# Peptides against a protein of PDB entry 4HTP: the designs that were tried, part 210

Target 1, 231 residues: chain A of PDB entry 4HTP
Amino acid sequence: SQTVASHVPFADLCSTLERIQKSKGRAEKIRHFREFLDSWRKFHDALHKNHKDVTDSFYPAMRLILPQLERERMAYGIKETMLAKLYIELLNLPRDGKDALKLLNYRTPTGTHGDAGDFAMIAYFVLKPRCLQKGSLTIQQVNDLLDSIASNNSAKRKDLIKKSLLQLITQSSALEQKWLIRMIIKDLKLGVSQQTIFSVFHNDAAELHNVTTDLEKVCRQLHDPSVGLSD

## One batch from the design tools (peptide; made by RFdiffusion4, then SolubleMPNN)

Design b2_p28_4_s2 (from b2_p28_4, 19 letters changed)
Fold by OpenDDE base, seed 4:
Order: sequence, then structure tokens, then C-alpha cells
Structure b2_p28_4_s2 (fold): chain B 231 residues (1-231), chain A 28 residues (1-28)
Amino acid sequence: as target 1 above (231 residues)
Amino acid sequence: SDLEKLEKQKKENQENQKLWEDFLASLK
């Protein structure tokens, strides 16, 4: 079946997240999220105009925005060290070179950008001069690849994990990879709380999530912002 | 062939993303 996520570029989500992160005020952060969400909902209505009973929802995006609430897919089994080694290999970085050392020792201040401890930011600066300006993946494709990674991690299929990671990396810009890394590590550093994200999504979202702990159910049942839990 | 499947998927992906982009443009 057709889904909104199969149409939305992953780049658009990442650009939204970047705007949110760069915004200083809570109100501005909320605005950027709301604009993306509203566009998603409007597109949903247009895409599904002739289909009354659809299960499609904001869930594919929400699970990437709030990755700490992911319950459908199992653990990725991916750490910063693994990604560092993968990037060194993929980019053919000299092992004793500055960039390789930055990736491996991401917790140590390098003095240049003050990004110590943020692997995704360090990776971004290494990738920026080396990667495509625009990726080609949709949100659906990103989720499919992440599902594959989680499944293969559970199955201990390391080679297939690497294959899926390479597909993600090679089809993503440096900015997209920055956010993808943060999604995998489950720390987006947006500067907005989970409660704020839920409140913008739907007035009853936090309550429903507290009861169900099911992010997909929250997104599906509260897809329409005008329809509450008691309706 | 695997190549044909890949090409078809790429084309569909591009068409889907264009539909989204065109839709966003229509909202402005």
C-alpha cells in the first residue's frame, strides 16, 4: 500500500531536524516541527483521498524523531566505535591520520569545533568534504534498512548488517548521516523534550503513550489532531 | 533481472519524491 513515508525524502526530515537543532528558542523549534508535521498530514489526506481505511500514519517519521521510544525493532548492536571503523575503511582514511583519529577518539576534545563526545558531529565534519550533497533515500527506505540492521543483529549476521549500513551511508549526504547516526545511537540533541514533541503532535499523545508505550498506536489513533481519545 | 528491478525501484523512488516535492510547492 502507498505510504507517506515512501514519498518523503529522508533529506527533508534531516533538514527539519537541523533547523530545530539550530533554533535557539522553544517556539521556533516547535514551529519547524509543526510545519513538517502539517505538511505530512496534508500530504496524507491527498494521497489517501479515496481510501478511508488506511493504517498509514506519522509513525515512520516519529520513530526516527523519538528513537528512544522505538519498541518494534530490536537493538541495532551498533556503537560509535563500529561506525568509526566503518568510515575509516569506507573513506580509505589513513589510520594514523587526523580524521581517523578524530573518529576513534571522538570523546577527546580536538579543539576545533568543541564537538567532543558527539560522534555524529565529528563524523559530519569528516564526511562533509567527501559525501554527496543530497541523498536519495526516502523515510520508508531508511526504516527498511534500519529494520534489516536490527533483524540481522538479532540473527548475528554481521556481513548483512554491514551491507545495510553501506547502503545507508552511500546514499546519504553528510548532514543526513549526522542525523542517521544520532537516530541509531538514540540521541538527537534537538533541545526539545519528548513531551514537547508529543504536545505538538496531539494534545492527547503524551497520555496515550504513557498508557500504551506504543508509538505506532499513538500515531495511528491520534493521526487527526482534531479527534481526541474521548471522541 | 536484478538490474532491471533496481532501475525500476529507483525510478519509482524518484517519482514518489517528486510527487511530495510538487505537493509542497503547491502549498506555498
Scores: peptide ipSAE 0.600, ipTM 0.900, DockQ to the pose 0.544
Fold by OpenDDE base, seed 3:
Structure b2_p28_4_s2 (fold): chain B 231 residues (1-231), chain A 28 residues (1-28)
Amino acid sequence: as target 1 above (231 residues)
Amino acid sequence: SDLEKLEKQKKENQENQKLWEDFLASLK
């Protein structure tokens, strides 16, 4: 069966996250998230209008927005240093060049942008002049590739991990890669709390998550914002 | 063929994303 995630471009999620990050006020951050969520729910209703009791939910997006709460897939085994080396290789960056050194020494404040310690931002500026302007991946495809990475990490298949990473990278814009990196490292730096995300999603979401620690269950059971846990 | 399958998948992916994009446009 088709899912909403199979239709939603990963670029749209990333654009939403970028708007949230750039917004200064809590209210504006919430607005951007709510707009994306509302669009998702409306599309869900349209897509599944003739199919009751589908298991499809916001989970594919939520697990990317709150990657620290991921429990279904195992650890990626990917660190910033690995990504730095991969980008240097993939982009054929001179090893002694400015961009390669920025990626490897991302913790050192060498740039004018003050992005020290944020590898994803350092990578973004290196990638921006070198990558596609728009990616082609859906949210479902991103999750499939991330599942592959986690599975292959568990199986110690380093070559297959690299293959999946290359698929993510080559089909993503610089902005999308910035957010992919943050999802993998599990630090989105949105400037909004987990509690805020849950509260916008559903009034009972935080409570249900606290009891179950199951993000998919939260998204599925509380898919309708008007239907509570006690209903 | 494997190539035909890949092309079909790419086409389906593009069509799926277009449906979403068109849907969003209809909400504006």
Scores: peptide ipSAE 0.592, ipTM 0.894, DockQ to the pose 0.514
Fold by OpenDDE base, seed 1:
Structure b2_p28_4_s2 (fold): chain B 231 residues (1-231), chain A 28 residues (1-28)
Amino acid sequence: as target 1 above (231 residues)
Amino acid sequence: SDLEKLEKQKKENQENQKLWEDFLASLK
């Protein structure tokens, strides 16, 4: 079945998240999220114009925006140290070189940027001169690869985890990888609360999530902002 | 072949993303 997520570039989500993070005011942050959401809903209506009762929803994007609420996908088993080692290997960085040491010692100030403790930002600056300017993955493809990582982690298939990570990395820009890392670590640092995200999505979203703890159900049942829980 | 399948998937992916991009352009 065709989904909106199979059409939306992962780059577009990352660009939206970047704009949200860079915005100083709550109102501006909300505006950027709302613009992306509205575009998604409009495209959904166009894509499914002749098909009633589809299960397609904003869930594929929402689970990446609120990764701490993920319940369907099992743990990735990925930490910053694993990613650091992977990047050093993939980029063929000298182990005693400046960039390798930045990745491994990400908790210490780098002296160049106020990014101490933010592995994703440190990785971004290392990747920027070395990666593609534009990625090719859709949101659906990103989720499929993340599903593979979680499944293989559960099965203790480390080689297959590495394979899926390499597919993500080689098809993503530095900016996309910055956000992907934050999604995996489950800390986006957007400067907006979970409650704010839910309130923009639907007035009843926070309530339904509090009862069900099911993010997919929230996105599906409250897909239409004009239809409430009591309707 | 596996290669042909991969090429087909890449083409479909590009077409899908173009539909989204064209749609967004139409909203402006």
Scores: peptide ipSAE 0.600, ipTM 0.899, DockQ to the pose 0.537
Fold by OpenDDE base, seed 5:
Structure b2_p28_4_s2 (fold): chain B 231 residues (1-231), chain A 28 residues (1-28)
Amino acid sequence: as target 1 above (231 residues)
Amino acid sequence: SDLEKLEKQKKENQENQKLWEDFLASLK
């Protein structure tokens, strides 16, 4: 089935998240999120113009923006140390080299940027000179790969986990990988609360989520900002 | 073949992303 997520580049979501993170004020953060959401909704209406009963919603994006609320897919079984080792292998970094040591010792302040403890930022600077400038993955493809990782983790298929991670890494820019890492570790550091994200999405979103704890239901039932829960 | 399937998927992916990009351009 045709979905909005199958058309939206993962790069566009990451660029939006980057703008939100860099914005100092709450109002500016909200503006960037609203612009992306409005574009998504307008595209949804255009894409599904002749189809009234669709299950398509903002859920594929929302579950990446609020990864701590994920309930559908199982645990990835991926930690920073695993990612560090994977990057060292994939990038063929010398084990005793500066970049390998930065990834392995990400909690120790070794750099001038003050990013100690933020593995995603450390990875970004290592990846920036080595990766493609623009990725090719859609939001749907990213979610499919993440689903594969979670499924293979539950099945203890380490080789298949590595295969899916390689597909994510090789088809993503350094910026996209920074955000992907944060999605996997479930900490985006946007500087905006969950409640704010829900309030921008729909006035009744926080309430519905508190009752159902189902992010997909929230996105489907409240896909139209003008239609409330009581309507 | 597996290669043909991959090429078809890649082409479809590119077409889908172009549709989104063109749509965004039309909103400006």
Scores: peptide ipSAE 0.598, ipTM 0.899, DockQ to the pose 0.545

Design b2_p28_4_s3 (from b2_p28_4, 16 letters changed)
Fold by OpenDDE base, seed 1:
Order: C-alpha cells, then structure tokens, then sequence
Structure b2_p28_4_s3 (fold): chain B 231 residues (1-231), chain A 28 residues (1-28)
C-alpha cells in the first residue's frame, strides 16, 4: 500500500528538526513543525484522493519525533559506547586518535564546541568530512531498519543488528546520522515539550495519548485536525 | 534476479521521493 512515509526523504524530517533546534523562540519552533506537518497532510490528501478508509497517518514521523513514546518496538539495546565502537571500526579511525577518543569519551569536553555529553553532536563533527553529503533513505526505510534492529535485539542476533545499523549509516549524511542517533537514544533536544508537539498536531492529541498511550491510535484517530474525539 | 529486484526497488524509491519534492514545490 502507498504511504506518505514511503515518499518523504528522511533528510526532510532531519532538516525540519535541525531548524526547530536552532530556533530560539517557542513560536518559531512551532512554525517549523507546523510547516512540515501541513505539507505531510496535504500530500496525504493528494496521494489518497481516490482511496477511502486508509490507515496511513503521521505515525511514521511522529514516532521518530517522540521516540520516548514508542510502544510498538522493543528496546534497541544500543548505547553510545556501542555506536562509538561501530564508528571507529567503520571509519577506520586510529584507536588512539583524536576522533576515536572524542567518541569514546563523549562525556568529557575535549572539543571547542562545548558539546559535552551530547554524543550525537560529537559524532556529527567526526562524520561531516567522512560521509555522504546527502542521504537517500525515506522515513519508511528508516522505520523498517529500526524495526529490524529492535526485533534482532530481542532475538539476540548481534550480527543482524550491525548489518541494519550499517545500512542506516552508509545511506545517511552526517546531519541525518546526528538525528538518527538522537532517535535511537530517545533524546532529541528540540527545546520544545511533548505537550507542545501534541497541541500543534491536534487539540485532543494529548488527552487521547494520556488515555490510550498508543501513538499510532493518536495519529490515526486525530489525522484530521478539524475532527475531534467527540465527533 | 535478486539484484534486478533490488534495483527496481531503488528506482521506485527515487521516483516516490521525486513526487514528494515536486509536490512541495507546487505548494510555494
């Protein structure tokens, strides 16, 4: 079945998140999120113009924006130290080199940027001169790979976890990887609250989520911003 | 072949992303 997520580049979500993070004011942060959401909804209407009763929704994007609320996937079993080791191996970084040490000791500020404790930012600067300028993945592909990681973690298939991670990394820009890392670690650092994200999505979203704890149901039932819970 | 099928999938993905980009341009 055709989905919006199968058409939207992961790069576009990441660029939106980057704009949100860089914005100082709440109003500007909200504007960037709203613009992406509105584009998504309009594209949904165009894509599904001749189809009734579709289950497609904003869920594929929402679960990446609010990864703390993920209930469908089991735990990834991925920590910063695992990612550090993977990058050192993949990029063939000298073990005693500056970049390898930055990744391993990400909690200690050794760099000029003051990004102590933010592994994703440290990784970004290491990756920027070494990776693709533009990624090729869709939001659907990213979710499929993350599903694979979670499933293989549950099955204790470490080799398959590594395979899926390598697919994500090799097909992503440094900026996309920064955000992907934050999604996996479940800390986006957007500077906007969960409540604000829900309020922009739909007036009843926070209430429905509080009752159901099901982000997919929230996205499907409240897909139309003009249709409330009581309708 | 499996390789041909993979290439077809890549082409479809690229086509889909192009449709999204063209749509965004139409909204400006």
Amino acid sequence: as target 1 above (231 residues)
Amino acid sequence: SDEEKLEEQKEEIEKNQKLWREFLESLK
Scores: peptide ipSAE 0.642, ipTM 0.920, DockQ to the pose 0.545
Fold by OpenDDE base, seed 5:
Structure b2_p28_4_s3 (fold): chain B 231 residues (1-231), chain A 28 residues (1-28)
Amino acid sequence: as target 1 above (231 residues)
Amino acid sequence: SDEEKLEEQKEEIEKNQKLWREFLESLK
């Protein structure tokens, strides 16, 4: 079945997240999220105009925006050190070179950037001159690859984990990889609370999530912002 | 072939992304 997530470029989500992060005020952060969400809902209505009882919802995007609430997908088994080693190998970085050392020692302050302890930002600067300018992945493809990683981690298939990671990396821009890393590590640093994200999505979203702890159910049942839990 | 299937999938993905982009432009 066709889903909104199969049409939306991962780049568009990442651009939205970047705008949210760069915005200083809560109101601006909310505006950028709302604009993306509204576009998603409008496209959903257009895509499914002739279809009743679709299970499609904002869930594919929401689980990437709130990765700490993920309950369906098992653990990735991926840490910053693993990603550092993978990037060094993939980019053929000299192991004793500045960029390799920055990735491995990401917690140590290096240079003029206040990015110490943020592996995703360190990776971004290493990747920017070396990777594609624009990625090609959809939200659906990103989730499928992340599902593959989690499944293969459970099965202890390290080679298949590497294969899926390579596909994510080679088909993503530096900016997209920055956000992908943050999604995997489950720390987006948006500067907006979970409660704010839920409140913008739907007035009853926080309540329903507190009761069910099911993010997909929240996204599906509260897809229409005008229809409440009591309706 | 597996290669043909992969190419067809790539074309479908590209088409879907184009539809999304065109839709966004129609909202401006």
Scores: peptide ipSAE 0.644, ipTM 0.922, DockQ to the pose 0.558
Fold by OpenDDE base, seed 2:
Structure b2_p28_4_s3 (fold): chain B 231 residues (1-231), chain A 28 residues (1-28)
Amino acid sequence: as target 1 above (231 residues)
Amino acid sequence: SDEEKLEEQKEEIEKNQKLWREFLESLK
């Protein structure tokens, strides 16, 4: 069956996240998230107009927005140091060069931008002049590749992990990779709390998540913002 | 062939993304 996630470009999610991050006020951050969510829900209704019993929900996006709440997917086994080495290899960066050193020493401020400790931002600036301007991946494809990484990590298939990472990297813009890195590391730095995200999604979302700890159930059961848990 | 399948998948993905974009434009 077709899903909303198979239609939504990963770039659109990343653009939304970027807008949220750049917004100073809580209200503006909420607005950007709500606009994306509303578009998703409306598209869902249009896509599934003739299909009443679908399991499709916001879950594919939500699990990327709240990656720390991921319970279905196993650990990636990926850290900043691994990504740094991968980028150095993939981009053929001189190991003693400025960009390689920035990636490896991401915790030490080497530049004026104050990005110390934020590997994703450091990676973004390294990638920006070297990667595609626009990615081609859907949210579904991103999740499939992340599932592959997690599965292969569990199976200790390092070669297949690398293959999936390369697919993600080569089909993503620098901006998309910044957000992808943050999703993998499980720190989006949006400046909004988990509670805020849940409250915008549905009034009962935080409560249901506290009980079930199942993000997919939360997204499915509370897909309609007008239908509560007690209904 | 595997290559043909891959190309078909890419075309389908592109079509799906186009549908999403067109839908967003219709909401303006």
Scores: peptide ipSAE 0.646, ipTM 0.922, DockQ to the pose 0.558
Fold by OpenDDE base, seed 3:
Structure b2_p28_4_s3 (fold): chain B 231 residues (1-231), chain A 28 residues (1-28)
Amino acid sequence: as target 1 above (231 residues)
Amino acid sequence: SDEEKLEEQKEEIEKNQKLWREFLESLK
């Protein structure tokens, strides 16, 4: 069955997240999230106009926006040091070069941008002159690849983990990779709380999540913002 | 062929993304 996530470019989610991060005020952050969510819901209604009993929901996006609440997917087993080494290899960076050292020593302030401790930002600046300007992945494809990584991590299949990571990297812009890294590390640094995200999604979302701890159930049951838990 | 199936899948994905983009444009 067709899903909204199979139509939405991962780039559009990333651009939304970037706008949220760059926004200083809570109201502006909320606006950007709401605009993306509203577009998603409207597209859902159009896509599923003749199909009332669908399981499709905002879940594919929500689990990327709130990766710390992921319960379906197992641990990736990926750390910043692994990603640093992968990028050095993939980009053929000189090991003693400035960019390789920036990635490996991401906790040490080595640059003018003050991005010490934020591996994703350091990676972004290294990737920007070297990567595609536009990615090609959908949100569904990103989730499928992340599922593969988690499954293969559990199975201790390092080669298959690398394969999926390479597919993510080679089909993503520098900006998309910045956000992908943050999703994998489970820290988006949006400057907006989980409670705020839930409140914008649905008034009852925080309550339902507190009871169920199931993000998919939250997204399915509260897909319509006008239909509450008691309905 | 496996290559043909892969190409068909890529075309479908591209088509789907186009539909989303066109939809967003229609909302403006």
Scores: peptide ipSAE 0.642, ipTM 0.921, DockQ to the pose 0.538

Design b2_p28_5_s1 (from b2_p28_5, 20 letters changed)
Fold by OpenDDE base, seed 4:
Structure b2_p28_5_s1 (fold): chain B 231 residues (1-231), chain A 28 residues (1-28)
Amino acid sequence: as target 1 above (231 residues)
Amino acid sequence: SMKEIEETLEEMRERMRRAEEEARREEA
């Protein structure tokens, strides 16, 4: 069955997240999220106009925007140090070089950008001159790869984890990788609260999530912003 | 570079292919 997520480029989500992060005001941050959400809903309506009782929802995107609320996937088993070592290997960075040391010592303020403690930003600057400008992955494909990573982590299949990570990296821009890292580490640094994201999605979303703790149910049951919990 | 990443991926794919072929031969 076709889903909205199978058609939406991961780059579009990352661009939206980047706009939200760069926006200074709460209202502007909300606007960028709302625009993405509205576009998603419009595409859903168009894609499923002849289909009844679809299970498709905003869930594939929402679980990447609120990765701390992920409950379907098991742990990735991926930390900043693992990613640092992987990038050093893949980019053939000198181990004693400036870029390798930045990745390994990401918590120490060594750079001019003031990004100490934000591994994803440090990685971004290392990747920017070395990666493609445009990625090729859809949101569905990103989720499939993340599912694979979680599953293989549970199964202790390290080689398959590395394979999936390589697929993510080789098909993503530096900007997309920055956000992917933040999704894996579960810290997007958007400057908006979870409650704000829920409030924009649906008026009853925060309440339903508080009761169910099921992000997919929230996205599915409250897909239509005009239909509330009491309806 | 992106090229180095792609080469690393290809090497991994080749290793996995070889391992799968070996496993199939052992089952046969």
Scores: peptide ipSAE 0.015, ipTM 0.358, DockQ to the pose 0.013
Fold by OpenDDE base, seed 1:
Structure b2_p28_5_s1 (fold): chain B 231 residues (1-231), chain A 28 residues (1-28)
Amino acid sequence: as target 1 above (231 residues)
Amino acid sequence: SMKEIEETLEEMRERMRRAEEEARREEA
């Protein structure tokens, strides 16, 4: 069965997240998230208009927005140092060069940008002049590749992990890779709380998640913002 | 850039709008 996630480009989610991050006020951050969510729900209604019993929901996007709440997918086993080494290799960066050293020493303040400790931002600036291709991945394809990484980490298949990472990297823009890194590391730095995200999604979302700890159930049961837990 | 972000979001909105219109036409 077709899902909304199979039609929505990953670039669209990343653009929304970038707007949320750059917005200073809580109200503006909420507005950007709400606009994306409303568009998703409208597309869902259009896609599934003739089908009453669908399991499709906002879950494919929500698990990327709140990656710290992921319980279905096992650990990736990926750290910043691994990604740094991969980028140095892939981009053929001189090992003693400025950009390679920035990636490896990401915790040390380097330069005028207050990006110390944020590996994703450092990676973005290294990638921006080198990534010439527009991203082509859907949200579903990104989740499929992340599932592959988690599965291969559990199976200790390091070469297959690298293969899936290369597929993500080579099919993504610098901006998309910035957010993908943050999703893998499980720190988006949006400047909004988990509670705020849940409250915008549905009034009962925080309560249902507290009881079930199942993000997919939250997204499925509370897909309609007008239908509560008591209904 | 902010311009590129806005363009991407506009493309998303337009794509979703077109999909909604196509779905409505298939029902008529």
Scores: peptide ipSAE 0.025, ipTM 0.509, DockQ to the pose 0.037; fails the geometry check
Fold by OpenDDE base, seed 3:
Structure b2_p28_5_s1 (fold): chain B 231 residues (1-231), chain A 28 residues (1-28)
Amino acid sequence: as target 1 above (231 residues)
Amino acid sequence: SMKEIEETLEEMRERMRRAEEEARREEA
């Protein structure tokens, strides 16, 4: 079935997230999120104009924006140390080299950028000169690969986990990988609360989520910003 | 760069706009 997520590049979401992160004021952060959301809703209306009662919603994006609220997908079993080792292998970094050591010792403040403890930022600078300038993945494809990782983690299929991770990495820019890492680790560091994200999405979103803890249900039932829970 | 980010978002908006136009044409 056709979904909005199958048409939206993952790069577009990452660009929005980057703008949100770099914005200093709450109002500007909200503006960037709202612009993305409004564009998504417009695309949805266009894509599904002749089809009523579709199950498609903002959920594919929302679950990446609020990864800590993910309940459908099980744990990835991926930590920063695993990613560090994977990048060292994939990029053929000298094990005793500066970049390998930065990734492995990401908690140590050795960098000029003050990125100590933020593995995603450290990875970004290592990846920037080595990776594609533009990724090719859609939001749907990213979610499919993340689903695969979680499923294979539950099944203890480490080989297939690595395969899916390699697909994500090799088809993503450095910026996209920065955000992908944060999604996997479940800490986006956007500087806005989940309450703010919900409030921008729909006035009743926080309430419905508090009751159901079901992010997909929130996105489906409150897809239309003009239709409330009481309607 | 911020410029690349803006360009990416603009491309998204343009794709969405085109999809809206195509959907309107299919109904006509």
Scores: peptide ipSAE 0.025, ipTM 0.516, DockQ to the pose 0.037
Fold by OpenDDE base, seed 5:
Structure b2_p28_5_s1 (fold): chain B 231 residues (1-231), chain A 28 residues (1-28)
Amino acid sequence: as target 1 above (231 residues)
Amino acid sequence: SMKEIEETLEEMRERMRRAEEEARREEA
């Protein structure tokens, strides 16, 4: 089935998240999120112009923006140490080399950038000179791969987990991988609260989420910003 | 229509490109 997420590049979401993170003021952070959301809604209206009863919503993006609220997808079973080892292998980094040691010892301040404890930022700088400039994955494809990882983790299929991770990594830019790592670890460091994200999405979103704890239901029922829960 | 979808996607991409250029100018 045709969904908005199947057409929107993952790079577009990552660029939005990067702008939000870099913005100092709350108002600017909100603006960048609102612009992405408005574009998504316009695209939805165009894509589904002749279809009234669709289940498509902002959920595929929202679950990546608020990964700590994920309830549908099972645990990934992925930690920073696993990713470090995978990157060392994939990039053929010398195990005793500076970059390999930075990834493995990500909690220790070894660099001039002050990124100690942020594995995603350390990975970004290692990946930047080595990865593609532009990724090719859509938001739908990213979610499909993440679903595969979670399912295979539950099934204890380590080789299939590695396969899906390699597909994510090889088809993503360094910037996209930075954000992908943060989504997997469930810490985006956007500098905006969950309540702010919900308030921008819909005035009733926080309330509906508090009752249902179902992010997909929130996105479906409150797809139209002009239609409230009481309507 | 497919044309409307493509136009909406292109507008989104163009807006994002402009915002990136503005951010680069402010850092510089």
Scores: peptide ipSAE 0.025, ipTM 0.557, DockQ to the pose 0.902; fails the geometry check

